# Ledger of designs, part 133: peptides against a protein of PDB entry 4DOW

Target 1, 157 residues: chain A of PDB entry 4DOW
Amino acid sequence: TFSWVGRPLPNRKQFQQMYREICMKINDGSEIHIKVGQFVLIQGEDNKKPYVAKLIELFQNGAEVPPKKCARVQWFVRFLEIPVSKRHLLGRSPPAQEIFWYDCSDWDNKINVETIIGPVQVVALAPEEVIPVDQKSEETLFVKLSWNKKDFAPLPP

## One batch from the design tools (peptide; made by RFdiffusion4, then SolubleMPNN)

Design b2_p28_2_s4 (from b2_p28_2, 15 letters changed)
Fold by OpenDDE base, seed 1:
Order: C-alpha cells, then sequence, then structure tokens
Structure b2_p28_2_s4 (fold): chain B 157 residues (1-157), chain A 28 residues (1-28)
C-alpha cells in the first residue's frame, strides 16, 4: 500500500498534485518512507533483476480515473541490460554491483509507484575508485559512468 | 482489484518489451 506523506506541493498543473514523500507499507506492517531524490528498485520481468531508478518527481495524476500515484524517474541500466555488441566499449568487466546512468530520453520516465519494490543505496564513484565487493556492501550499487546507447561517458554533473 | 493488477502487469511487460527491442536493434 502506498500513501502520500505531507501536503501537496504548490503547483499550477491542472491535473497533478505533487508530493515530496510517499509511504510504502510492506507485508510485515512496517512502513518505509521514500522521498524525491532517493533511489529505488522497480519491478522487472520475472527471473530478471529489478530496474534501478532515481526518483525525480512524485505526483498524483488526476486525469486518470481513478487518480494514479506516479513517479518520474531517472533510469539506470545494469551491464547486462546493455546490448552485447556494445559491452566491449566499457573496456573492462564490471562487478555485478555496477550500474550506469541512462543518458537518453527515449524511455518512458513515468512509473506507477506500485511498481516500486523498495529503496536501494546507490553510490557515485570516480572512474579510478574501486568498487568494494564485500558481504556488508553486497546490496549497494555503484555508478561511475553514463550510457547513451552509443558509448560510455563520465557521469552527468 | 483485478484491473489495477492488470495495469501494473502491463506496465512492467511493456517496459521489458521495449528494452528487449532496443537491445535487439542495437545488436544489429
Amino acid sequence: as target 1 above (157 residues)
Amino acid sequence: DEERQKELKKEIEERSKKLKEEIEKLNK
């Protein structure tokens, strides 16, 4: 179950109410609060790893019936989500914890908040920094580069 | 709510489908 936290942010969008925070109730009854700017896991197809995204905007779309709780996101891609023919452009074999900033606008950036699995920790690193791979940080993801469907590049500012 | 579940499933499937199609195109 997802519910808005706090009052709607001031805006003049006709069919949208914007929010800063949303509450996710999980099966054990506990609550997780997720805010704009945080990173989340998005449900993928069965037998595949969840998608990774950064929350850019939280809003209720009043143009739909019933109103839909939505988020606008910045997508990340996993190495295995990059075409096989282009993976060599990285020039190295990345650890499983590495993700890439998706630097394209061709993907739908609007999601249903109900597809959010939960929060995830994403750490930005410089290219020369080593990704720590240990049991304690196994669930932490790391980003060094962007991917724009043509090549890898330094992270956007 | 069956309709809600259908919409969620559709959204997930469409995203996955688009990704697969893009991967296939870029591999050519």
Scores: peptide ipSAE 0.300, ipTM 0.807, DockQ to the pose 0.840
Fold by OpenDDE base, seed 2:
Structure b2_p28_2_s4 (fold): chain B 157 residues (1-157), chain A 28 residues (1-28)
Amino acid sequence: as target 1 above (157 residues)
Amino acid sequence: DEERQKELKKEIEERSKKLKEEIEKLNK
């Protein structure tokens, strides 16, 4: 169950109410608050790792019947989501915790918030920084580079 | 709600399909 937290933000878009925060209630009754700017896991197909995204906007789409709780996101990709023929361009074998900023506009960046599994920690690192792979940080993902379907590049500003 | 679940499933499947298609194209 998802519910908005707080009042709608000013400067609404047409048919939209924008919010800063959403509450996710899970099965055990506990609640998780997720804010714009945080990173989330998005449901993938069965037996696949969830997608990773950064929340850019939270909004209710009033044009839908019933109204739909949505988010605009910045996608990330996992190394295994990159075509095999292009993986060599990285020049190294990344740890499982590394993800890449998806620098393309061909993916739909609007999602139903109900596809959100939960929050995840994503840490941006410089290329020379070491990604910790110890057990206590296994849940943390790290990003150093972007991927634009052609090559890897430094992170966008 | 069955209709809602169907919509969510469709969204997930479409995203997955798009990714698979992109991977296939780039592997050619």
Scores: peptide ipSAE 0.301, ipTM 0.810, DockQ to the pose 0.840
Fold by OpenDDE base, seed 4:
Structure b2_p28_2_s4 (fold): chain B 157 residues (1-157), chain A 28 residues (1-28)
Amino acid sequence: as target 1 above (157 residues)
Amino acid sequence: DEERQKELKKEIEERSKKLKEEIEKLNK
């Protein structure tokens, strides 16, 4: 269950109410608050790792029937989401915790908030910085580069 | 409700499908 936190933000969009924060209630009854600017895991196809995204906007889209709680996101991609034929362009074997800023506009960046699995920590690193490998899990993800479907590049400003 | 679930499933599938298609295209 997802519910808006706080008052709608001022905006000029006729059919959209924007918010800064949303609350997701998980099955154990606890609540997790997610804010614009934070990173989240988005449900992927079965048996696949969830997608990673940065929340850019939180809004209720009243233009849809019924109204839809939405988020606008900046997508990231995992290494395995890079085409096999292009992976060599990275020039190294990335750790499992590395993700890449998706630098393309061809992906729909509007999501249903109900596809959010939960928050995730994403740390931006300089290209020359070493990614610390956590043997436990992918609790923290790291981004050093962008991917634009052609090549890897430094992160966008 | 089922309608909500169908909508969510569709969204997930469409995103995944597009990604797969892109990967396949770039692998050719």
Scores: peptide ipSAE 0.304, ipTM 0.808, DockQ to the pose 0.832
Fold by OpenDDE base, seed 5:
Structure b2_p28_2_s4 (fold): chain B 157 residues (1-157), chain A 28 residues (1-28)
Amino acid sequence: as target 1 above (157 residues)
Amino acid sequence: DEERQKELKKEIEERSKKLKEEIEKLNK
């Protein structure tokens, strides 16, 4: 279950109540707090790896009936989510921990918070930096480049 | 609750479908 944490932020959008933080309650009764700016895993198909996204805003959509707890996100893509015909453009074989900033607007960036699996650590690296692969970093994802459906490029500002 | 589950399932499926379609398009 998900519940808002704190008071609503000043309304920036019509029919939306914005929040900075949401609480995710786990089956064992424990709670995980997720804030705007954090990275999360989003549920995918069965037997598929979760999608990766950065939370841009959290809001309750009052335009829908009933009101829905939503998030606006910046999507990331995994290497295997890039078309086979384009993968050679990377010029290297990326480690499993590497993801790419999805630099396209054709993918709906509004999600139901109920599709959030949990938080994940994403670290931005310079192109020359080595992705650490140790026991402590196994759950950490790394991003160096963006993908815009035609080529890889440096991360957007 | 059942309707909620249906909505969630639909959202997940639609996102996955769109991704697959994009991958297919770019491979053509």
Scores: peptide ipSAE 0.297, ipTM 0.807, DockQ to the pose 0.855

Design b2_p28_3_s1 (from b2_p28_3, 14 letters changed)
Fold by OpenDDE base, seed 2:
Structure b2_p28_3_s1 (fold): chain B 157 residues (1-157), chain A 28 residues (1-28)
Amino acid sequence: as target 1 above (157 residues)
Amino acid sequence: MKYYRSKAPPNAAAEIAEALEYAKEVTA
């Protein structure tokens, strides 16, 4: 179950009410608050790892009937989501914790909040920084580069 | 809970790309 936290942000968009924060109530009754700017895991296809995304906007879409709680996201991709024929362009074997900023506009960046599994920690690193592989960092994802379906590049500013 | 699949999400796009590559190899 998802519910808005706080009052809607001031905006002039006719059919969209924007929010800063949403509350996710999970099965055990506990609540998780997720804010714009945080990173989340999105439910993937069967037998696939969850997608990784950064929340850019939280909004209620009044153009739908009934209104839906939605989010705009910046997508990240896992190495295994990159086509096999292109993986060599990285020039190295990345650890499982590395993800890449998806720098394309061909994917829909609007999601229903019901597809959110939960928050995840994503840390941006400089190219020369080493990704830690200790147990404490096992659940943390790291991003160094972007992927634009053609090549890898430094992260956008 | 349904998975996100709207307009070629990451996993779907990757699967399509792999399928296309395989098809090219088999039909070549």
Scores: peptide ipSAE 0.028, ipTM 0.570, DockQ to the pose 0.133
Fold by OpenDDE base, seed 3:
Structure b2_p28_3_s1 (fold): chain B 157 residues (1-157), chain A 28 residues (1-28)
Amino acid sequence: as target 1 above (157 residues)
Amino acid sequence: MKYYRSKAPPNAAAEIAEALEYAKEVTA
């Protein structure tokens, strides 16, 4: 169950009410608050690793009946989502915790918040920085590069 | 289940992308 936190942000969009924060209520009654700018896991196929995304906007889509709670996201990709024929372009074997900024506009970046599994920690690192692969960082994902379906590159601004 | 990035799972999507790329190369 998802509910908005706070009042809608001022905007001029007729059918969209924008918010800064949303509350995710879990079955045990506990609540998790997720804010714009945070990273989340998005539901994928069963028994598959979830997608990773950064929340850019939170909004209620009033054009739908009934209105839907939505988000705009910046997608990330896992290494195994990259075509096998292009994986060699990375020039190294990444750890399982590494993800890549998806630098393309061909994907729909609007999601229903109901597809959010929960928050996740994502840390940006410089290319020369080592990704820690230990028990302490097991739940943390790391991003160094972007992927634009052609090659890997430094992170976009 | 709806896939916002692809109509197929990540691995399947990657395979499709490879196939499409190959087809593009052959017809180019």
Scores: peptide ipSAE 0.029, ipTM 0.570, DockQ to the pose 0.031; fails the geometry check
Fold by OpenDDE base, seed 5:
Structure b2_p28_3_s1 (fold): chain B 157 residues (1-157), chain A 28 residues (1-28)
Amino acid sequence: as target 1 above (157 residues)
Amino acid sequence: MKYYRSKAPPNAAAEIAEALEYAKEVTA
């Protein structure tokens, strides 16, 4: 279950109430607070790994009946999501923990918060920095490059 | 899970991209 934390942020959108934080209640009864700017795992399709995204907006969509709790996100892409014919452009075999900033606007960047599995740690690294693959970093994802469907590039500013 | 219809979800978009590439190869 998901519930808003705090009061709605001031905005002029008629059918949207914006928030800074949402509370996720998990099976054991504990609560996890997720804020704008944090990274989350989003439910993937059957037998697929979760998607990775950065939350940029949290809002209730009042245009729907009943109103839906939604988020706007910046997508990241896993290496296995990149077309096979283009994977060679990376020039290396990335570790499982590496993700890429998706630098395209052709995907839906609005989600239902109910698709959020939970928070995840994402760390940006310079291209020359080594991605740690030890046990301590197993739960952390790392991003060095962007992917724009044509090639890999440094992260956008 | 539900997605907006204005654009494809990430996985669907990737699959479409691969399908388009495959189609180009077959028709070429």
Scores: peptide ipSAE 0.023, ipTM 0.565, DockQ to the pose 0.119
Fold by OpenDDE base, seed 4:
Structure b2_p28_3_s1 (fold): chain B 157 residues (1-157), chain A 28 residues (1-28)
Amino acid sequence: as target 1 above (157 residues)
Amino acid sequence: MKYYRSKAPPNAAAEIAEALEYAKEVTA
């Protein structure tokens, strides 16, 4: 289950109440707090790896019936989501931990928070920085580049 | 389950197979 943490933020958008933080209650009774600006794993298709996203907004969408707890996200893509024909453009074999900033607007960036699996750590690195692939960092994802469906590029500002 | 990408990722359909192939290539 998901519940808002704190009071709604000032917002001019009709039917929307914006929040900074949401609480996800897990089956074992523990609670995980996720804030705007943090990264999350989003439920993927069956037998597929979860999607990775950065939370940009958290809001309750009152325009829907019933109201839905939603998020606006910045999508990331895994290397395997890159077309096979374009993978060579990276010029290297990335570690499994590397993800890419999706620099396109063709995807819906609104999600229902119920699709959030949990938080994930994402670290931005400069292109020249080495991605650590040791065991202790196996749960951390790293982003160095963006992908705009045509080529890889440095991260946007 | 509702999915939020307007378009499926390019290799979504073969992700598992490609992951396996990639792993083999990297470890070979």
Scores: peptide ipSAE 0.033, ipTM 0.590, DockQ to the pose 0.091; fails the geometry check

Design b2_p28_3_s2 (from b2_p28_3, 16 letters changed)
Fold by OpenDDE base, seed 1:
Structure b2_p28_3_s2 (fold): chain B 157 residues (1-157), chain A 28 residues (1-28)
Amino acid sequence: as target 1 above (157 residues)
Amino acid sequence: MKYYRTKAPADAEKEIKEDLAYAKEVTA
């Protein structure tokens, strides 16, 4: 169950009410608050790891019938989501915790909030920094580079 | 549930073709 937190933000977009925060109620009765700018795991295909995304906007889409609670996201990609023919361009074997900023616009960046599994910690690192691979950081993902379907590059600002 | 990062069939086929070509190259 998802519910908006706070009042709608000022916005001129027809049929949309924008919010800063949403509340996710978990089956155990606990509540998780997720804000714009935070990172989340999105439901992936069966037998595959969840997608990773940064929340850019939270909005109720009144253009749909019935209205839907939606989010606009910046996608990240896991190494295994990159085509096999292009993986060698990284020049190294990344740890499982490394993700990449997806620098393309060919994916729909609007999602239903019901596809959100939960929040996740994403840490940006400089290229020279070592990704820690230990039990304490097992749930943390790390990003050093962007991927634009052609090559890897430094992170955008 | 709807998946938001699905590829069109034509794009998927192109990717498979490229992966296959690469696999043949590295195993030759």
Scores: peptide ipSAE 0.147, ipTM 0.763, DockQ to the pose 0.045
Fold by OpenDDE base, seed 2:
Structure b2_p28_3_s2 (fold): chain B 157 residues (1-157), chain A 28 residues (1-28)
Amino acid sequence: as target 1 above (157 residues)
Amino acid sequence: MKYYRTKAPADAEKEIKEDLAYAKEVTA
């Protein structure tokens, strides 16, 4: 289950109550707090790896009935999510830990928070930096480039 | 549960055709 943490943030949106932090209660009773700006894993399709996203906004959507706890996200893509016909544009074989900033607007970037599996660590690297491969970094994802359905490019500012 | 990154049928079909064309090209 999910519950808001803290007071609602001031905003002028009529149907949205915005928050900075949300609490995720796990099956064992433990709680994980997730804040705007952090990265999360989102439930993917059956037999597919979870999606990766950065939380941009947390809000309760009063326009829905009943009101839903939602988030606005910046999507990332895994290499295997890129069409096979365009993967060669990368010019290298990426490690499994590499993801890409999705620089398109064709996907809905509003999610229900119940689709969040949990937090994940994402580290931005310069193009010339090597992705570390060790036991400690196995749970960390790395991003160097963006993908806009046409080509790879440096990360946006 | 809703999946937020599903593609429209037309877009999916386009990508499938492109993938098949590419596969044929690299194996020919």
Scores: peptide ipSAE 0.151, ipTM 0.768, DockQ to the pose 0.045
Fold by OpenDDE base, seed 4:
Structure b2_p28_3_s2 (fold): chain B 157 residues (1-157), chain A 28 residues (1-28)
Amino acid sequence: as target 1 above (157 residues)
Amino acid sequence: MKYYRTKAPADAEKEIKEDLAYAKEVTA
């Protein structure tokens, strides 16, 4: 289950209550707090790895009936989510831990928080920095480039 | 609960066309 943490932020959008933090209670009863600006794994399609996203906004959407706890996200893509015809544009075989900043607006950026699996660590690296592929970094994802459906490029500022 | 990302139809169509064009090129 998900519950808001703290008081709503000043209302900036009609029919929305915005929050900075949400609490995720998992099956064992433990709680995980997730804040705006953090990265999360989102349950994807069957037999596929979870989506990766950065939380931009947390809000309760009062325009929906019933109201839903939602998030606005910045999407990242795994290499295997990139069309086969364009993967060669990377010019290398990325490690499994590499993700890419999705620099397009064609995807719906609003999600239901119930689709969040949990937080994940995402580290931005410079192009020359090496992505560590070891047991200690197994749970960490790394981003060096953006993908805009045309080509790979340096990360946006 | 699962989340399925949706794309704008115009963008989806463009991607399909590009993929098809590439497929034809590499298989020709």
Scores: peptide ipSAE 0.149, ipTM 0.776, DockQ to the pose 0.197
Fold by OpenDDE base, seed 3:
Structure b2_p28_3_s2 (fold): chain B 157 residues (1-157), chain A 28 residues (1-28)
Amino acid sequence: as target 1 above (157 residues)
Amino acid sequence: MKYYRTKAPADAEKEIKEDLAYAKEVTA
């Protein structure tokens, strides 16, 4: 289950209450707190790896019936999500831990928090920095570049 | 459960091919 942590932030949008943090209670009774600005894994299609996203906003959507706990996210893409015909544009074979900042607006950036699987560590690296491929860092994802459906580029500011 | 990213890579390639084909027609 998901519950808001703290009091609502000042209202910005009609029918929406903004929050800074949400609590995710898992089956064993433990709680995981996720804040705006952190990275999460989001449920994907069956038999596929979860999507990766950065939380931009957390809000209660009162316009929906019933009201839904939602998040606005910045999407990332895994290399295998990029069309086969465009993968060569990277010019290298990326490690499995590398993801890319999705620099397009054609995807819906609003999600229901119930689709969040859990937090994930994402580390931004400069293009010249080497991605560690050791076994101890297998759970950490790394981002160097953005993908805009046409080419790879440096990360947006 | 709702999926927010349902476009497959193959579908994306199809869109690119269509755009490319259109571009050729415009420049012909």
Scores: peptide ipSAE 0.120, ipTM 0.715, DockQ to the pose 0.047

Design b2_p28_3_s3 (from b2_p28_3, 17 letters changed)
Fold by OpenDDE base, seed 5:
Structure b2_p28_3_s3 (fold): chain B 157 residues (1-157), chain A 28 residues (1-28)
Amino acid sequence: as target 1 above (157 residues)
Amino acid sequence: MKYYKRKAPPDAAEELKEALERAKEITA
């Protein structure tokens, strides 16, 4: 169950109410607050690892019937989401914790918040920095590079 | 829990199509 936290942000969009924060109620009754700017796991197709995304906007889409709680996101991709024929372009075997900034606009970046599994920690690293693989960082994802469907590149500013 | 289906990148989609075609040839 998802519910908005706080008052709608001022905006000029007719059919959208924007918010800064949303509350996710978990089965055990506990609540997790997720804010714009945080990273989340998105439930993809069955038997697939969750997608990783950064929340850019939270909004209620009043143009839909019934109105839906939505988010606009910046996508990340896991290494296994990279086409097999292109994986060699990385030049190394990345750890499972590494993700890549998706530097393309061909994907729909609007999601239903009900697809959100929960928050996840994502840390940006310089290319020369080593990704920690110890137990303490097991649940943390790391990003060094972007992927633009053709090649890997440094992260955008 | 609802699911989000993301469109595959063009290159990945092409590879999948090719893989499916190969699979059809093998199983035919």
Scores: peptide ipSAE 0.229, ipTM 0.633, DockQ to the pose 0.111; fails the geometry check
Fold by OpenDDE base, seed 3:
Parts: sequence; structure tokens; C-alpha cells
Structure b2_p28_3_s3 (fold): chain B 157 residues (1-157), chain A 28 residues (1-28)
Amino acid sequence: as target 1 above (157 residues)
Amino acid sequence: MKYYKRKAPPDAAEELKEALERAKEITA
């Protein structure tokens, strides 16, 4: 279950109440707080690896009936999500921990918070920086480049 | 848990289509 943390933020959006933080209650009763600006794993298909996204906004969507807890996200893509015919454009074999900033607008960036599995650590690196392959960083994802369905490019600022 | 579905990349769909077409040609 998900519940808002704190008071709604002031905004001009008519049908949206925006928040900075949401609380995710997991099965064991513990709670995980997720804030705007953090990265999350989003459940896709059951047999697929979860999607990675950065939380841009958290909001109660009052335009829907019933109102839904939603998030606006910046998508990232895993290497395996890139079409096979385009993967060679990277020019290297990325580690499993590497993700790419999705620089396209063809995907809906609004999600239901109920699709969130939990937070994940994402670290931006310069292209020349090596992605660590140690146990401590096993759960950390790294981003160096963007992907716009045509080519890879430097990471947006 | 709810699942989120993203639209498949067009290139991936085309690649699959081409692969299927090639398979049909082989079996013809």
C-alpha cells in the first residue's frame, strides 16, 4: 500500500495534489519512503526485469475516478531493452548495471505508484569512468549515456 | 502488485516482422 507523506505542495495544477514523498508499506509491515528525485524500480511484465525510472513528480490525480496516486517519471532503459539492431551503436558490451537515459517522448511518463517495486540507487558517471563490479555496488545502477532510439549520446546535464 | 507496460520499440517490432518473413520464405 502507498500513502502520501507530508502536506501537499503548492501548485497550479487544477486536478493534481503534489507531494514530495510517498510511503510504501511492504508485506512485512515495514515502510519505505520514496521522494521526488529518487530512482525507482517499476514492475513490468512478470518475467521481465523491472523498469528503471527517476521520480519527477508525485501527485494525487484528482481527475481520475477514483483518484489515483501517480508519479511522473524520467525513463531509463536497460541495454536489453534496446533493439538488437541498434545495440552495436554502443561500441562496447555494457555491464548489467548500466542503464541509459531514455531521451524520447513516445512513452507515457505517468505511472501508477502501485507499479513501484522500490527505490534503487542510480549513479551518473562520466564516459571514461569505470563501472565498479564489486559486491557493494551490485545493486547500484550506473548511467553514462542517453538513448534516443537512434543513437547513444552524452548524458543530459 | 500492478504491472506497467511500455510500448515496444518500433525497431524491435520490425525486426521481428522481418524475421518472421524470412522464416516463411525458408518454409515455402
Scores: peptide ipSAE 0.244, ipTM 0.641, DockQ to the pose 0.100; fails the geometry check
Fold by OpenDDE base, seed 4:
Structure b2_p28_3_s3 (fold): chain B 157 residues (1-157), chain A 28 residues (1-28)
Amino acid sequence: as target 1 above (157 residues)
Amino acid sequence: MKYYKRKAPPDAAEELKEALERAKEITA
C-alpha cells in the first residue's frame, strides 16, 4: 500500500499533484518512506532482477481513470541488461553491484508506484574509485558510467 | 504486486531470479 506523505507541491501541471515523499506499507506492517531523489527497485518480470531507478518526480496522475500514483524516474541498467554484443565495450568485468546510468530516451520513464519493491542505496563513484565488494555493501549498488546503447561514458553531471 | 514491463536482460535468467529473491528478502 502506498500513500502520499505531506501536502502536494505547488505545480502547474494539469491533472497532476506532485509530492516529495511517499509512504510504502510493507506486509509486516512497517512503513518505508521514499523521497524524490532516492533510488528504488522496480519489479519487472518475476524471473528477472529488479530494475533500478532514481525517483525524479512523484505525482498523482489525475488524467488517468482511475487516478494513479506515479513516479517519473531515471533508469539505470544492470550489466546483464546490456546486449551481449556490446558488453565488451566496457573493457572489464564489472562486479554484480555495478549499474549504469541509462542515457537514452527510448524507454518510458513513467512508472506506477505499485511496481516499487522498495528503496535501494545507489552510490556514484568516480572512474578511479573501486567498487567495494563485501558483505556490508551487498545491499548497495554503484554507478560509475552511463550507457547510451552505443558505448559507455562518464556519468552525466 | 504489480510488474513493470521493460526490455529484459538477454541472459543469466537463473542468476536474475536469485537476485530477485534476495531483493525481496531485503525489502520485505
Scores: peptide ipSAE 0.218, ipTM 0.652, DockQ to the pose 0.107
Fold by OpenDDE base, seed 2:
Structure b2_p28_3_s3 (fold): chain B 157 residues (1-157), chain A 28 residues (1-28)
Amino acid sequence: as target 1 above (157 residues)
Amino acid sequence: MKYYKRKAPPDAAEELKEALERAKEITA
């Protein structure tokens, strides 16, 4: 169950009420608050690792019937989501914790908040920095590069 | 819980198509 936290933000969009924060109620009754700018895991296909995304906007879409609680996101991709024929362009074998900023606009970036599994920690690193491998880091994802379907590049500013 | 399905990128779709075609040729 998801519910808005706080007052709607001022905006000029006719059919959208924007928010800064949303509350996710877990099965045990506990609540997790997620804000714009944080990273989340999104449920995709069955038996696949969840998608990773950064929340850019939180909004209620009044153009839909019934109105839906939605989010606009910046997608990240896992190494296994990159085509096999182009994986060699990375020039190294990345750890399982590495993800890549998806620098392309061919994907729909609007999601239903009900697809959100929960928050996740994502840390940006310089290309020369080593991804730490320890028990604490197993729950943390790391991003060094972007992927634009053609090649890897430094992260956008 | 709802699921979100992203469309496969063109490059991945092409590779999958080629792989499926190769598999059909081998099993034919």
Scores: peptide ipSAE 0.233, ipTM 0.634, DockQ to the pose 0.110

